# Peptides against a protein of PDB entry 6NYY, part 123

Target 1, 212 residues: chain A of PDB entry 6NYY
Amino acid sequence: KHFEQAIERVIGGLEKKTQVLQPEEKKTVAYHEAGHAVAGWYLEHADPLLKVSIIPRGKGLGYAQYLPKEQYLYTKEQLLDRMCMTLGGRVSEEIFFGRITTGAQDDLRKVTQSAYAQIVQFGMNEKVGQISFDLPRQGDMVLEKPYSEATARLIDDEVRILINDAYKRTVALLTEKKADVEKVALLLLEKEVLDKNDMVELLGPRPFAEKS
Target 2, 212 residues: chain A of PDB entry 6NYY as posed
Amino acid sequence: KHFEQAIERVIGGLEKKTQVLQPEEKKTVAYHQAGHAVAGWYLEHADPLLKVSIIPRGKGLGYAQYLPKEQYLYTKEQLLDRMCMTLGGRVSEEIFFGRITTGAQDDLRKVTQSAYAQIVQFGMNEKVGQISFDLPRQGDMVLEKPYSEATARLIDDEVRILINDAYKRTVALLTEKKADVEKVALLLLEKEVLDKNDMVELLGPRPFAEKS

## One batch from the design tools (peptide; made by RFdiffusion4, then SolubleMPNN)

Design b2_p22_5_s2 (from b2_p22_5, 7 letters changed)
Fold by OpenDDE base, seed 3:
Structure b2_p22_5_s2 (fold): chain B 212 residues (1-212), chain A 22 residues (1-22)
Amino acid sequence: as target 1 above (212 residues)
Amino acid sequence: SAEALARLQEVLNQPAVIGELE
């Protein structure tokens, strides 16, 4: 209890009880977070869900918390599943509402950063090849890229392809699991906070063995 | 680089947050 509360305080900040979301916005948040939760549940290389909340806090309108593994090496497949999980919110909004919101801005930033890192830092793209360049830090003068403009265009194209592939994979998954997303979203609207046990009750045990 | 990996880990370990209030 104390440890969970401490984590909640660190991650969520102070509950701003004063910001009452409109019912439609709260619904959007619930389905967005349900998308993340369900994607993470059914993706092998996603981190296990710890908690999902639609209670507005200093950091956001809702959040999904995962138990990160201490991992130093990531495969391309692992990074793809992480991208899909990160896109789960946006995809859920598209599936259920036929519209997208600004809520996925942070998700898209993370996915974009991951995609660029995979291609230009980790050499994980066959067309770009076995290259590794440092990405400019936020605020660093974009020094001359160590590659041609043609290579820059190729990188940008391959980033889009990778993100689109992750998006399509997530659409396929959450379409298949649409009923599960609905169950989670509805329960979120009722309870505002779900834990791993709630997810097990709703969806059954996560289909991947927890590496102890 | 160890730094690039650390940055990636930081991004991956952050909770998915919808709509910053601040």
Scores: peptide ipSAE 0.140, ipTM 0.737, DockQ to the pose 0.613; fails the geometry check
Fold by OpenDDE base, seed 4:
Structure b2_p22_5_s2 (fold): chain B 212 residues (1-212), chain A 22 residues (1-22)
Amino acid sequence: as target 1 above (212 residues)
Amino acid sequence: SAEALARLQEVLNQPAVIGELE
């Protein structure tokens, strides 16, 4: 408990108990986080869920925390599952509300960064090829792109394709698991915080062997 | 590069956060 609270403080900052979300916003957050949780539960290469919270904190309205594995090498398939997990919140909002919110901004940023890294840095796209370029860091002088404008357009197109594929995969998964997303969301609205044990009680054991 | 991988790991290991209060 104390260790979990310490981690929560590091990740989420101080609980802003003063920020009372409107019921509809709280519902949106619950379904968003449920989308992340369920996607992470049923994607083989996603990290196991540690905690999900819809309690507003200094860094956000809610969060899903996962136990990262010590992994030094990622496959394309692993990165895709991570992208799908990251899109789980946005996809859940679409499935349940038929609308999207600004809540997924950080998720979309992460997915975008991952997609560009896969294509431009790790050479994981067949059309772009076996290339590796450094992505400009925020604040670095706009160094001229080390590739042509035609290559830049190709990269941008392939990034969109990759993200769209991840999105479609996530839609398919969370549509199949729609009842589970709803169960998690409803339980979040009741408890505000769920852990791995709550998820096991609700959904059963995670269908993938925990890589020790 | 090791740096690219480290950056990716940083992104992947961050909690999914909804609604960053700027």
Scores: peptide ipSAE 0.139, ipTM 0.746, DockQ to the pose 0.643
Fold by OpenDDE base, seed 2:
Structure b2_p22_5_s2 (fold): chain B 212 residues (1-212), chain A 22 residues (1-22)
Amino acid sequence: as target 1 above (212 residues)
Amino acid sequence: SAEALARLQEVLNQPAVIGELE
């Protein structure tokens, strides 16, 4: 308990017990987090879910925490599954509410960063080719792009394609697993926090063996 | 680069968070 609370404090910040979400917002958060959780559950290369919470904390209204694997090399497929998991919240909102919220801003940032890294740093896009450029860090002088405007446009287009493909994949997955997303969301609304065991009870064992 | 990968890993290992409560 104390260790989990310590991790929660590090990840989520201090519980802002004073911020009571409106029921509709809480519902949105629950389905959003359920989307992340279920996407992560059914994507082979996603990290296993450790905890999902809809208790507002300093860093967010809710969060899904995963156990990171000690992995140093990522395939395109692995990165795609991670992108899909990251999009799970937004996709869940779309599926269940027919609307999207600002809640996915951090997710979209992460997905965008991953997509650009794949294309520009890791050379994982066939159209752009086997190139590797350093992405400017926030605050670094945007040095002149080492590539043409045409290449920049190509990169931007391929980033959009990659993200859209991940989005579509996530839509397909969570549509198939819609009932599971709802189960998780409803249980979140009841318990506010779920762990891996709760997910196993709800969904059955994760279909992918945890590579120990 | 190892640094690019490390940054990616950092991003990937961050919890998915909905909304900033700041």
Scores: peptide ipSAE 0.132, ipTM 0.735, DockQ to the pose 0.657; fails the geometry check
Fold by OpenDDE base, seed 5:
Structure b2_p22_5_s2 (fold): chain B 212 residues (1-212), chain A 22 residues (1-22)
Amino acid sequence: as target 1 above (212 residues)
Amino acid sequence: SAEALARLQEVLNQPAVIGELE
C-alpha cells in the first residue's frame, strides 16, 4: 500500500479528491483510459498494463501506468505499437463519443516526439533516408536545421504519414475490440482503479506471453 | 546517440496522463 502510493504520487501527484468531475467528463476519462489499457493489452510490443486510474491526481484526470521493460534497442514495429498504445485514448474518444477532447494533448506530444525521432534520429524512414540529426532541445537556440527546406518538408510529411498510420492501426484495433474497451470503461467507472488482475478477469490473459 | 535513445526511452516510459489539471 505505501509503496504503491509512493509510486502513484511520483506519477500523478497528490490525489485531488476535492476535484469533482462532472459525470460526462468522468465518463470521457474512463473511456479514454480504457482505450489506452485495451490497446496496450492487444499490442504485442506494448508494455504490460500495471495500473489504470480515473481518480484525478495533481496533474491529470486519469492515468494508465505500464511496466516498462528494460529495453535498449527498439525496432520500428515496437515503436509503432507504442505509438498506437499512446493514441488509444484519443481513438477511444472518437469511437465512443464521435468527438475528441484536449485530454490527448500529452499523448499527441509523445507520439509526435517519437515520430520525429524515428525519422530524423534513427533513420527509420526510407524516403528521408539513413540520416541522424540532433533534435533541438526545448530552449536550445533554434540551431539552423542542418538540412534543406525541401528536406524539412519531406520530414514533416513523413512524420504525418507515420502518425496517421499509427492512428489508423489504433482505430482498427479498438474498433475490433470495442466491446472490451466498453467493459474496461464501465469497470473503471465502478472501481475507479484497475490493475492487471482486473484486466485478466475482464479480458482473459494477455494474448502475448509475458517474457518473464 | 545514447542521449537520443535515452530521451526516447524517457518519453516511452512516462505514464499516459489525461489532461493537466491546472
Scores: peptide ipSAE 0.146, ipTM 0.742, DockQ to the pose 0.648; fails the geometry check

Design b2_p22_5_s3 (from b2_p22_5, 10 letters changed)
Fold by OpenDDE base, seed 3:
Structure b2_p22_5_s3 (fold): chain B 212 residues (1-212), chain A 22 residues (1-22)
Amino acid sequence: as target 1 above (212 residues)
Amino acid sequence: SEESLEYLREVLSEPARIGELE
């Protein structure tokens, strides 16, 4: 117990108990986090869920914590499932509320970065081809792009296609699992924090064997 | 590059954080 609390403090920062979310905002956070949790549960290549919380900590209103595997090589399929998991919050908001919020900004940033990396760094797109270019880091002088404006447009189009494909996949998954998302969201609103055991009790065992 | 993979690992290992309260 003390060791887990210490790890939670290091990862989550100090609980901002003073920020009372409005009930509607808390509901939005619960369904958003439930979307992440359920997507991660049913995607083979997603990391196992460790904890999900709607208690504001540090800069976040809620979080889903996963146990990352020490993995050095990622497949295209693994990166896609991770993108879908990351989109799970936004998709849940759309499915349940018919509206989207600013809450997914960090998620969309991560998805965008992953999509660009797949296409321009890892050569994972057939139209762009087996190329690898360094992406400018934030603050690096815009090095001249080693490719034409036509290639830049192609990259941008293929990034959009990849993200849209991940989004559609996530919509299909969370629509199929809509009842599970609602169960998780409702339990989050009650308990504020769920662990892996709560998820197993609620959804059953994760359908993918944890490759230990 | 090793740096790109490290960055990807860091990004993927970060907990999904909803709504940075500025």
Scores: peptide ipSAE 0.134, ipTM 0.723, DockQ to the pose 0.633
Fold by OpenDDE base, seed 4:
Structure b2_p22_5_s3 (fold): chain B 212 residues (1-212), chain A 22 residues (1-22)
Amino acid sequence: as target 1 above (212 residues)
Amino acid sequence: SEESLEYLREVLSEPARIGELE
């Protein structure tokens, strides 16, 4: 209990109980978070869901918290599933509302960073090849790219392809699991916070054994 | 680099957040 609360404070900041979302915004948040939760539930290499909340905290309107594994090496498949989980919110909004919101900005940032890292830092793209370059950090002077403009264009194209593949995979998954996303979203609107046990009660046990 | 892996791990471990409250 104390450890979970400490993690919540670090991750979510202080509960801003004073921020009342409009009902339609709260609904959007619930379905967005349900998309993350369900994607993480049915993706083998996603981290297990610890908590999902639609209570605004700090700067966030909602969050899905996962139990990070002490993992230092990631496969391409693991990174793809994590990208899909991260896209789950955006995809849920598209499936249920036929519109997208600014709510996925942080998710898209993370997906973009992951995609570039896979291609430029980890050499995980066959077309770009076995290269590793440092990505410019925010605030670093754009040092001359150690590669040609042609390579830059290739990288940008392959990043887009990778993200689109992850997006399509997520669309397929959440379309198949659409009823489960709705169940989670509706329960979120009722309880505002769900844990792993709530998810097990609602969806059944996660189909992947937690690798100890 | 170890730094890149650590950064990726941090990014991947961050909870999904909806929206920035201005």
Scores: peptide ipSAE 0.144, ipTM 0.732, DockQ to the pose 0.687
Fold by OpenDDE base, seed 1:
Structure b2_p22_5_s3 (fold): chain B 212 residues (1-212), chain A 22 residues (1-22)
Amino acid sequence: as target 1 above (212 residues)
Amino acid sequence: SEESLEYLREVLSEPARIGELE
């Protein structure tokens, strides 16, 4: 309990109880977070859900917290499932509201970073090949790209393909699990915070054995 | 690079967050 609260404070910041979201915004947040939660629940290589909250904290309107694994090596499949989980919020918004919001900006940033890293740092794309380049850090002089403009275009195209594939996979998953997303969202609107036990009660046990 | 993996790990370990409260 104390450890979880400490992590929650570090990750989420202080609860901003003074910021009351409009009901429609709170609903959007609930379904967005439910999307993350359900995607993480049904993706084998996603981290186990620890907590999901629609209580505004720090700068965030809501969050889904996962138990990080001590993992140093990631497979393509693992990274894909992580991307799908990260897209879960955006996809949920699309499925339930037929509209998207700015709420997924941070998620999209993370997905974009992951996709570029997979292609240009980890050599995980067959078309781009077994290459590894350092991604320019913000503030680094954009040294001349060690590759041609044609390669740059190829990279950009393959990044888009990878993200779109992750997106489509997430759409398929959350469409299949639409009722579960709804259940989680509704329960979030009621309780504002859900833990793993709430998810088990609602959805049943996670279908993947927790790697101890 | 170890740095790239570490950075990726950091990014992946961040909770999914919705929106920025101004």
Scores: peptide ipSAE 0.132, ipTM 0.724, DockQ to the pose 0.698
Fold by OpenDDE base, seed 5:
Structure b2_p22_5_s3 (fold): chain B 212 residues (1-212), chain A 22 residues (1-22)
Amino acid sequence: as target 1 above (212 residues)
Amino acid sequence: SEESLEYLREVLSEPARIGELE
């Protein structure tokens, strides 16, 4: 228990028990996190879920924590499933509430960064081709792009296509698993924190073998 | 590049989060 709390502090920051969300916001957080959790559960290349919480910590209102694998090389398929998992919160909000919130801003940032990296750094897009350029980091001087404006437009278009494909895949998955998302969300509203065992009790064993 | 992989790894290693606490 103390060890888990220490890890949670490092990853999520300090628990902010004094910050009480409105019931509707708490519900939104629960379904958002349930979307992440369920997407990660049913995506082959997603990391195994470790913990999901709707207790505010650090800068986040809730979080889904996964057991990271020591992995140095990522496939296109792995990156896609990770994008889908990251979109799970936004998609869950849309499916259950018919509206979206600002809550997915960090998720969308990550998805955007991943999509650009896949296309312009890893050469994973057939239309753009086998190219690799450095992406400007936050705080870097905007250097002149080493490619034409036509290439820039192509990159932008292909990034949108990739993100939209990931989004559609996530919508299909969470629509199929809608009842599971509901179960997780409702249990989150009751317990505020779920672990892998809670997920197994609700959903059954994860359909993919965990690489131990 | 190693830097690109490190950057991606950093992005992917962060927990999925909702919102920001004001």
Scores: peptide ipSAE 0.128, ipTM 0.719, DockQ to the pose 0.696

Design b2_p22_5_s4 (from b2_p22_5, 7 letters changed)
Fold by OpenDDE base, seed 4:
Structure b2_p22_5_s4 (fold): chain B 212 residues (1-212), chain A 22 residues (1-22)
Amino acid sequence: as target 1 above (212 residues)
Amino acid sequence: SDEALEALTEVLNQPSVIGELE
Protein backbone atom coordinates (compact mmCIF):
# COMPACT_ATOMS: atom_id res chain seq x y z
CA LYS B 1 0.00 0.00 0.00
CA HIS B 2 2.67 2.52 0.93
CA PHE B 3 4.70 1.59 -2.11
CA GLU B 4 1.83 1.97 -4.55
CA GLN B 5 1.12 5.33 -3.00
CA ALA B 6 4.74 6.35 -3.50
CA ILE B 7 4.57 5.36 -7.16
CA GLU B 8 1.35 7.29 -7.54
CA ARG B 9 2.91 10.36 -5.96
CA VAL B 10 6.07 10.29 -8.04
CA ILE B 11 4.78 9.12 -11.39
CA GLY B 12 1.47 10.80 -10.91
CA GLY B 13 -1.94 9.87 -12.16
CA LEU B 14 -3.93 6.75 -12.76
CA GLU B 15 -3.08 4.03 -15.20
CA LYS B 16 -4.08 5.32 -18.59
CA LYS B 17 -5.30 2.02 -20.01
CA THR B 18 -7.08 3.95 -22.73
CA GLN B 19 -3.83 5.11 -24.27
CA VAL B 20 -2.86 2.22 -26.48
CA LEU B 21 0.74 2.49 -27.52
CA GLN B 22 1.59 1.39 -31.01
CA PRO B 23 2.96 -2.16 -31.00
CA GLU B 24 6.47 -0.97 -31.86
CA GLU B 25 6.41 1.64 -29.11
CA LYS B 26 5.13 -0.91 -26.61
CA LYS B 27 7.93 -3.25 -27.67
CA THR B 28 10.48 -0.47 -27.18
CA VAL B 29 9.11 0.26 -23.71
CA ALA B 30 9.18 -3.43 -22.78
CA TYR B 31 12.81 -3.89 -23.81
CA HIS B 32 13.77 -0.59 -22.18
CA GLU B 33 12.24 -1.62 -18.86
CA ALA B 34 13.68 -5.12 -19.21
CA GLY B 35 17.11 -3.51 -19.52
CA HIS B 36 16.61 -1.69 -16.22
CA ALA B 37 15.27 -4.83 -14.55
CA VAL B 38 18.11 -7.12 -15.67
CA ALA B 39 20.81 -4.56 -14.94
CA GLY B 40 19.39 -4.10 -11.45
CA TRP B 41 19.23 -7.87 -10.98
CA TYR B 42 22.86 -8.59 -11.85
CA LEU B 43 24.55 -5.50 -10.38
CA GLU B 44 25.53 -6.10 -6.78
CA HIS B 45 25.03 -2.54 -5.57
CA ALA B 46 21.90 -1.80 -7.55
CA ASP B 47 18.57 -1.86 -5.77
CA PRO B 48 16.46 -4.88 -6.61
CA LEU B 49 13.46 -4.33 -8.82
CA LEU B 50 10.19 -4.09 -6.95
CA LYS B 51 7.84 -3.41 -9.84
CA VAL B 52 8.15 -2.78 -13.55
CA SER B 53 5.26 -1.73 -15.75
CA ILE B 54 4.70 -0.96 -19.40
CA ILE B 55 1.22 0.40 -18.74
CA PRO B 56 1.17 4.14 -19.34
CA ARG B 57 0.66 6.04 -16.10
CA GLY B 58 0.47 9.77 -15.60
CA LYS B 59 3.01 11.24 -17.99
CA GLY B 60 5.07 8.06 -18.36
CA LEU B 61 4.85 5.26 -20.91
CA GLY B 62 6.24 2.81 -18.38
CA TYR B 63 8.28 2.68 -15.22
CA ALA B 64 10.63 0.64 -13.09
CA GLN B 65 10.42 0.99 -9.33
CA TYR B 66 13.17 -0.25 -7.09
CA LEU B 67 13.19 -0.94 -3.40
CA PRO B 68 15.55 1.62 -1.96
CA LYS B 69 17.60 0.59 1.02
CA GLU B 70 17.97 2.93 3.92
CA GLN B 71 21.51 3.94 3.14
CA TYR B 72 23.28 7.03 4.40
CA LEU B 73 26.70 6.49 2.82
CA TYR B 74 27.34 5.59 -0.79
CA THR B 75 30.62 4.32 -2.21
CA LYS B 76 31.83 5.21 -5.68
CA GLU B 77 31.26 1.58 -6.71
CA GLN B 78 27.69 1.66 -5.45
CA LEU B 79 26.98 4.86 -7.35
CA LEU B 80 28.50 3.36 -10.50
CA ASP B 81 26.20 0.33 -10.31
CA ARG B 82 23.23 2.66 -9.83
CA MET B 83 24.32 4.60 -12.91
CA CYS B 84 24.58 1.35 -14.87
CA MET B 85 21.09 0.32 -13.79
CA THR B 86 19.78 3.73 -14.80
CA LEU B 87 21.42 3.35 -18.21
CA GLY B 88 19.98 -0.16 -18.63
CA GLY B 89 16.97 1.03 -20.60
CA ARG B 90 18.99 3.01 -23.15
CA VAL B 91 21.52 0.21 -23.51
CA SER B 92 18.79 -2.37 -24.05
CA GLU B 93 17.31 -0.25 -26.84
CA GLU B 94 20.72 -0.04 -28.50
CA ILE B 95 21.42 -3.78 -28.21
CA PHE B 96 18.04 -4.97 -29.46
CA PHE B 97 17.00 -2.29 -31.93
CA GLY B 98 20.26 -0.69 -33.04
CA ARG B 99 18.63 2.67 -32.38
CA ILE B 100 17.99 4.93 -29.43
CA THR B 101 14.82 6.80 -28.56
CA THR B 102 13.87 9.84 -26.51
CA GLY B 103 12.54 7.46 -23.85
CA ALA B 104 15.75 7.60 -21.83
CA GLN B 105 15.62 11.37 -21.19
CA ASP B 106 14.77 11.02 -17.50
CA ASP B 107 17.43 8.33 -17.08
CA LEU B 108 20.08 10.47 -18.74
CA ARG B 109 19.14 13.42 -16.57
CA LYS B 110 19.51 11.30 -13.43
CA VAL B 111 22.83 9.85 -14.58
CA THR B 112 24.11 13.33 -15.40
CA GLN B 113 23.04 14.69 -12.03
CA SER B 114 24.64 11.74 -10.24
CA ALA B 115 27.90 12.10 -12.15
CA TYR B 116 28.17 15.83 -11.43
CA ALA B 117 27.35 15.25 -7.78
CA GLN B 118 30.04 12.57 -7.47
CA ILE B 119 32.70 14.78 -9.00
CA VAL B 120 31.76 18.26 -7.79
CA GLN B 121 30.13 17.61 -4.43
CA PHE B 122 31.63 14.36 -3.15
CA GLY B 123 35.19 14.65 -4.48
CA MET B 124 35.10 11.17 -6.02
CA ASN B 125 37.31 12.02 -9.02
CA GLU B 126 41.09 11.97 -8.76
CA LYS B 127 41.70 14.57 -11.48
CA VAL B 128 39.24 17.09 -10.14
CA GLY B 129 40.40 16.27 -6.63
CA GLN B 130 39.05 16.39 -3.11
CA ILE B 131 36.75 19.34 -3.67
CA SER B 132 33.16 20.04 -2.76
CA PHE B 133 31.12 22.80 -4.38
CA ASP B 134 27.45 23.47 -4.30
CA LEU B 135 25.75 22.86 -7.61
CA PRO B 136 23.48 25.65 -8.76
CA ARG B 137 19.89 24.74 -8.06
CA GLN B 138 17.28 25.39 -10.70
CA GLY B 139 15.90 28.86 -10.02
CA ASP B 140 18.81 30.20 -8.04
CA MET B 141 20.32 33.28 -9.61
CA VAL B 142 23.17 32.23 -11.87
CA LEU B 143 25.71 32.43 -9.11
CA GLU B 144 29.17 32.55 -10.60
CA LYS B 145 30.73 29.12 -10.42
CA PRO B 146 33.13 29.04 -7.48
CA TYR B 147 35.81 27.57 -9.76
CA SER B 148 37.69 28.62 -12.89
CA GLU B 149 36.66 27.94 -16.47
CA ALA B 150 39.55 25.49 -16.69
CA THR B 151 38.15 23.57 -13.72
CA ALA B 152 34.68 23.70 -15.28
CA ARG B 153 36.05 22.10 -18.46
CA LEU B 154 37.86 19.45 -16.44
CA ILE B 155 34.66 18.65 -14.55
CA ASP B 156 32.69 18.37 -17.79
CA ASP B 157 35.31 16.05 -19.28
CA GLU B 158 35.44 13.82 -16.22
CA VAL B 159 31.63 13.65 -16.06
CA ARG B 160 31.59 12.40 -19.65
CA ILE B 161 34.28 9.83 -18.86
CA LEU B 162 32.35 8.58 -15.84
CA ILE B 163 29.08 8.28 -17.76
CA ASN B 164 30.83 6.58 -20.68
CA ASP B 165 32.45 4.08 -18.32
CA ALA B 166 29.06 3.32 -16.79
CA TYR B 167 27.58 2.98 -20.27
CA LYS B 168 30.30 0.55 -21.41
CA ARG B 169 29.88 -1.51 -18.25
CA THR B 170 26.14 -1.68 -18.87
CA VAL B 171 26.66 -2.69 -22.51
CA ALA B 172 28.96 -5.50 -21.43
CA LEU B 173 26.52 -6.71 -18.78
CA LEU B 174 23.38 -6.62 -20.90
CA THR B 175 25.20 -8.19 -23.84
CA GLU B 176 26.20 -11.07 -21.58
CA LYS B 177 22.64 -11.24 -20.22
CA LYS B 178 20.95 -10.56 -23.57
CA ALA B 179 18.81 -13.69 -23.37
CA ASP B 180 17.58 -12.68 -19.92
CA VAL B 181 16.67 -9.19 -21.15
CA GLU B 182 14.66 -10.76 -23.95
CA LYS B 183 12.89 -13.12 -21.53
CA VAL B 184 11.91 -10.22 -19.29
CA ALA B 185 10.80 -8.09 -22.24
CA LEU B 186 8.63 -10.88 -23.65
CA LEU B 187 7.06 -11.51 -20.27
CA LEU B 188 6.39 -7.78 -19.90
CA LEU B 189 4.65 -7.76 -23.26
CA GLU B 190 2.45 -10.56 -21.99
CA LYS B 191 1.75 -9.46 -18.41
CA GLU B 192 2.41 -5.69 -18.74
CA VAL B 193 3.43 -5.62 -15.05
CA LEU B 194 6.13 -7.64 -13.31
CA ASP B 195 7.21 -7.82 -9.70
CA LYS B 196 10.16 -9.30 -7.84
CA ASN B 197 8.52 -12.74 -7.75
CA ASP B 198 8.13 -12.78 -11.52
CA MET B 199 11.83 -11.96 -11.83
CA VAL B 200 12.77 -14.80 -9.47
CA GLU B 201 10.63 -17.23 -11.44
CA LEU B 202 12.15 -16.10 -14.71
CA LEU B 203 15.81 -15.55 -13.80
CA GLY B 204 16.20 -17.43 -10.54
CA PRO B 205 17.10 -15.88 -7.22
CA ARG B 206 19.09 -12.68 -7.36
CA PRO B 207 22.76 -13.70 -7.11
CA PHE B 208 23.49 -11.29 -4.25
CA ALA B 209 22.71 -11.74 -0.61
CA GLU B 210 19.91 -9.46 0.41
CA LYS B 211 21.49 -7.08 2.85
CA SER B 212 19.27 -7.41 5.80
CA SER A 1 26.56 18.31 2.78
CA ASP A 2 23.41 16.65 4.06
CA GLU A 3 21.58 18.54 1.35
CA ALA A 4 23.79 17.13 -1.38
CA LEU A 5 23.29 13.62 -0.08
CA GLU A 6 19.55 14.13 0.14
CA ALA A 7 19.48 15.40 -3.42
CA LEU A 8 21.51 12.42 -4.62
CA THR A 9 19.35 9.98 -2.69
CA GLU A 10 16.25 11.51 -4.20
CA VAL A 11 17.68 11.00 -7.68
CA LEU A 12 18.69 7.42 -6.89
CA ASN A 13 15.40 6.43 -5.32
CA GLN A 14 13.05 7.86 -7.91
CA PRO A 15 11.36 5.42 -10.22
CA SER A 16 12.66 5.25 -13.74
CA VAL A 17 10.08 6.67 -16.11
CA ILE A 18 10.24 6.14 -19.84
CA GLY A 19 8.90 8.79 -22.14
CA GLU A 20 6.37 11.51 -21.73
CA LEU A 21 2.83 11.09 -22.75
CA GLU A 22 1.79 14.27 -24.76
Scores: peptide ipSAE 0.275, ipTM 0.830, DockQ to the pose 0.669
Fold by OpenDDE base, seed 5:
Order: structure tokens, then C-alpha cells, then sequence
Structure b2_p22_5_s4 (fold): chain B 212 residues (1-212), chain A 22 residues (1-22)
């Protein structure tokens, strides 16, 4: 019940059974979602996949839902793995198609927000240092940045470095697991919806002990 | 602040959505 409500809240609407997507687009969605699923499977600090679907719902072409753990403190390493999982879709597209699509917009937004938060709010970058500033919320007046333009440039540079490092890590992972990504994508094209049990059957048990 | 962590947690817990159907 809570899961369905979260999907409804974020994606909105009922499953659209009408094949709105061209076969090639559906293939792209399947490999994109497979990238998320496999990255999440093989990253220690990523949340396990709960459900992945390539059936369009509301405004979305497909989605991946993970089971969030009740976690109140995040390490830098944990946040990096989450960034890698979030980049899994984009990376899968690059690996399999040699091209990127607009499908990763939401993922890139999330990664960007996470990277800025790590550096500016949580002081997790050595060059920027042990600082914590409030990020302007969407709609708040552009509060004058409490730091110099030089610091702003440094922050921007370090954000890019962090995201690029996460991207490279994800490329390495999904390249190593390329066959698994393809297996998941092909199964998605067949079943349209996969759950954790399908992933276990396909890939074997997740290599990280689920802290029950 | 509790707000920064909440905002991050919200981002981390949201489903990944591919594309927008206009």
C-alpha cells in the first residue's frame, strides 16, 4: 500500500496499457532501467531494488523503485554508491547504444542535488572544507551566497569532479556486469515488470548480506 | 540542519522515473 502510494505520488496516474512507445524507445527504457537495477544490485550501499517497470505510468515511461532503509546518517561512501545507482540508467544507455537520451534528466537532477549537498551542506569535500551553508530552496529569493565568487567556482568544480567520479565508477561497474544488464533488460522486455525475486532468479542472491 | 538531511533523504528515496510523457 505505501509503495503504490509513493509511485502514484511521484509518477502519477494508472498504467497506460496503450503502447505509446516505439519498440526502439521501449528497448532504450528497458536497458536504462536495467542499468539502475544492476548498479543497485552490485553496490554495497545502494538500496535493493523493489520493483522496476517499463510500463508507462502517468508521466513516466518507466520507473525503478528501491526499498529505502530507515537510515538517518549517511557516509560519503554511501552517498557515492547512491549516486552511482542513480547514474546507472544513463551509463547503461551509453554502454549499449553509444548514445545518451533525455531520459536521465530526473536522475541527473538528483545526482546534482546530492553532490551539492555533500559539498556545501555536509562538508564532505577536503578542498571546500568543513563548511555548511543552506542551499537556496527552489522559489526562495536568490539569497546572496554567503561565500565569495572564488569559493563558488571551487564548489562548482568539486561538484563536477564528484559527479564525474561517480559516473566513471558506474561505467566500470556496468561494463564489468554488462551481461547482467543485458539479461535484466531482456527479461524486462518480456515481463515488463520485475521485482526482487525476479532479480534473484536471474542474477543470484545479492552479494551483500541484507541487514535484516 | 534537519532540513538539509530531510531534503537529501527525500531525493534518495524517490523512485527513478524515465522521461515525461507529455
Amino acid sequence: as target 1 above (212 residues)
Amino acid sequence: SDEALEALTEVLNQPSVIGELE
Scores: peptide ipSAE 0.281, ipTM 0.833, DockQ to the pose 0.623
Fold by OpenDDE base, seed 2:
Structure b2_p22_5_s4 (fold): chain B 212 residues (1-212), chain A 22 residues (1-22)
Amino acid sequence: as target 1 above (212 residues)
Amino acid sequence: SDEALEALTEVLNQPSVIGELE
């Protein structure tokens, strides 16, 4: 119940069974979601997949929902794996289709936000240093950045580096696991919705112990 | 700040959504 409510809250509303995607679009969605699913499966610090769907719902053509852990402290490594998982869809599209779509916009936004937070708020970048600045919230008056233009450029550069590193890591992972991505995608095209049990049946047990 | 962590956690806990159906 709580899970469905979360999906409904984020994605908005009920499954739109009446919107039939074109077969090629549906295929793209399936491989995109499979990328997320497989990345999350094989990244230690990613959350385990709870549900993945290619049924259009609310504002989304498909979605991957993970079981969040009650975690209050995140390491750089943990955040990196989360970024990689978030990039899994885009990377899958690149690997399988040799093209990227607009479908990863939300993912890229999240990755961007995470990267900036790591560097600017949590001081997780050695070049930028042990600094913490508040990021302007949407709607807050862009207060003058408390740092120089040079620092701003450095931050931007380091954000790009971090995201690119995450992207490369994800490419390496999903290339290695390409057959698994395809298996998941094909099963998605058949069942339209997969859960954790489907993933276990398809890929075997997740290689990382669920920290209960 | 607790707010920054909350914001990050919220982002991390959101489902990945492909595309916009509007």
Scores: peptide ipSAE 0.276, ipTM 0.827, DockQ to the pose 0.639; fails the geometry check
Fold by OpenDDE base, seed 3:
Structure b2_p22_5_s4 (fold): chain B 212 residues (1-212), chain A 22 residues (1-22)
Amino acid sequence: as target 1 above (212 residues)
Amino acid sequence: SDEALEALTEVLNQPSVIGELE
């Protein structure tokens, strides 16, 4: 009950059963969400999938929800796996359709924000070094950056490298697990909603011990 | 800063949503 309420609060609105996606769009959504689901399943530091849906709701055509752990400290490796999971939808589209859609906009925003945070706020990049600067919040006047334009360019380059590395890692993973992505996508097209139990039945137990 | 971590955590904990209907 509490979980369904959280989904409803974040994703907003009642299931809009009235918005019938075209079959091709529904297929794209299914494979996109399957990419997220499978990436999250096979990445050690990703959160386990709780629910995935291709039923349109207020703000979205589909969604993947994970059970977040209460965690206050993140390692670089953990953040990388989260980036890979977040890229799973886009990567799945590329692998299966040879084209990308606008559907990954929110994912790319999140990945971009995470990458900048890692480099600029948490000092997790060797080239940029042990620095920590506040990123301008959305709506704050872009105050003068406390670093040079050369440093800004370096940051931008290293962000791209980090995202590209995460993307390549995700491509490798989902290519290896391509059959599993297909299975999940097909089951989504049939059931429209999958939970953790469906994933266990389809793919077997998640290969990482749930830290109790 | 606690704010940076909170912002990151918020991003990490949000469900992935494909497309906007509204």
Scores: peptide ipSAE 0.284, ipTM 0.833, DockQ to the pose 0.620

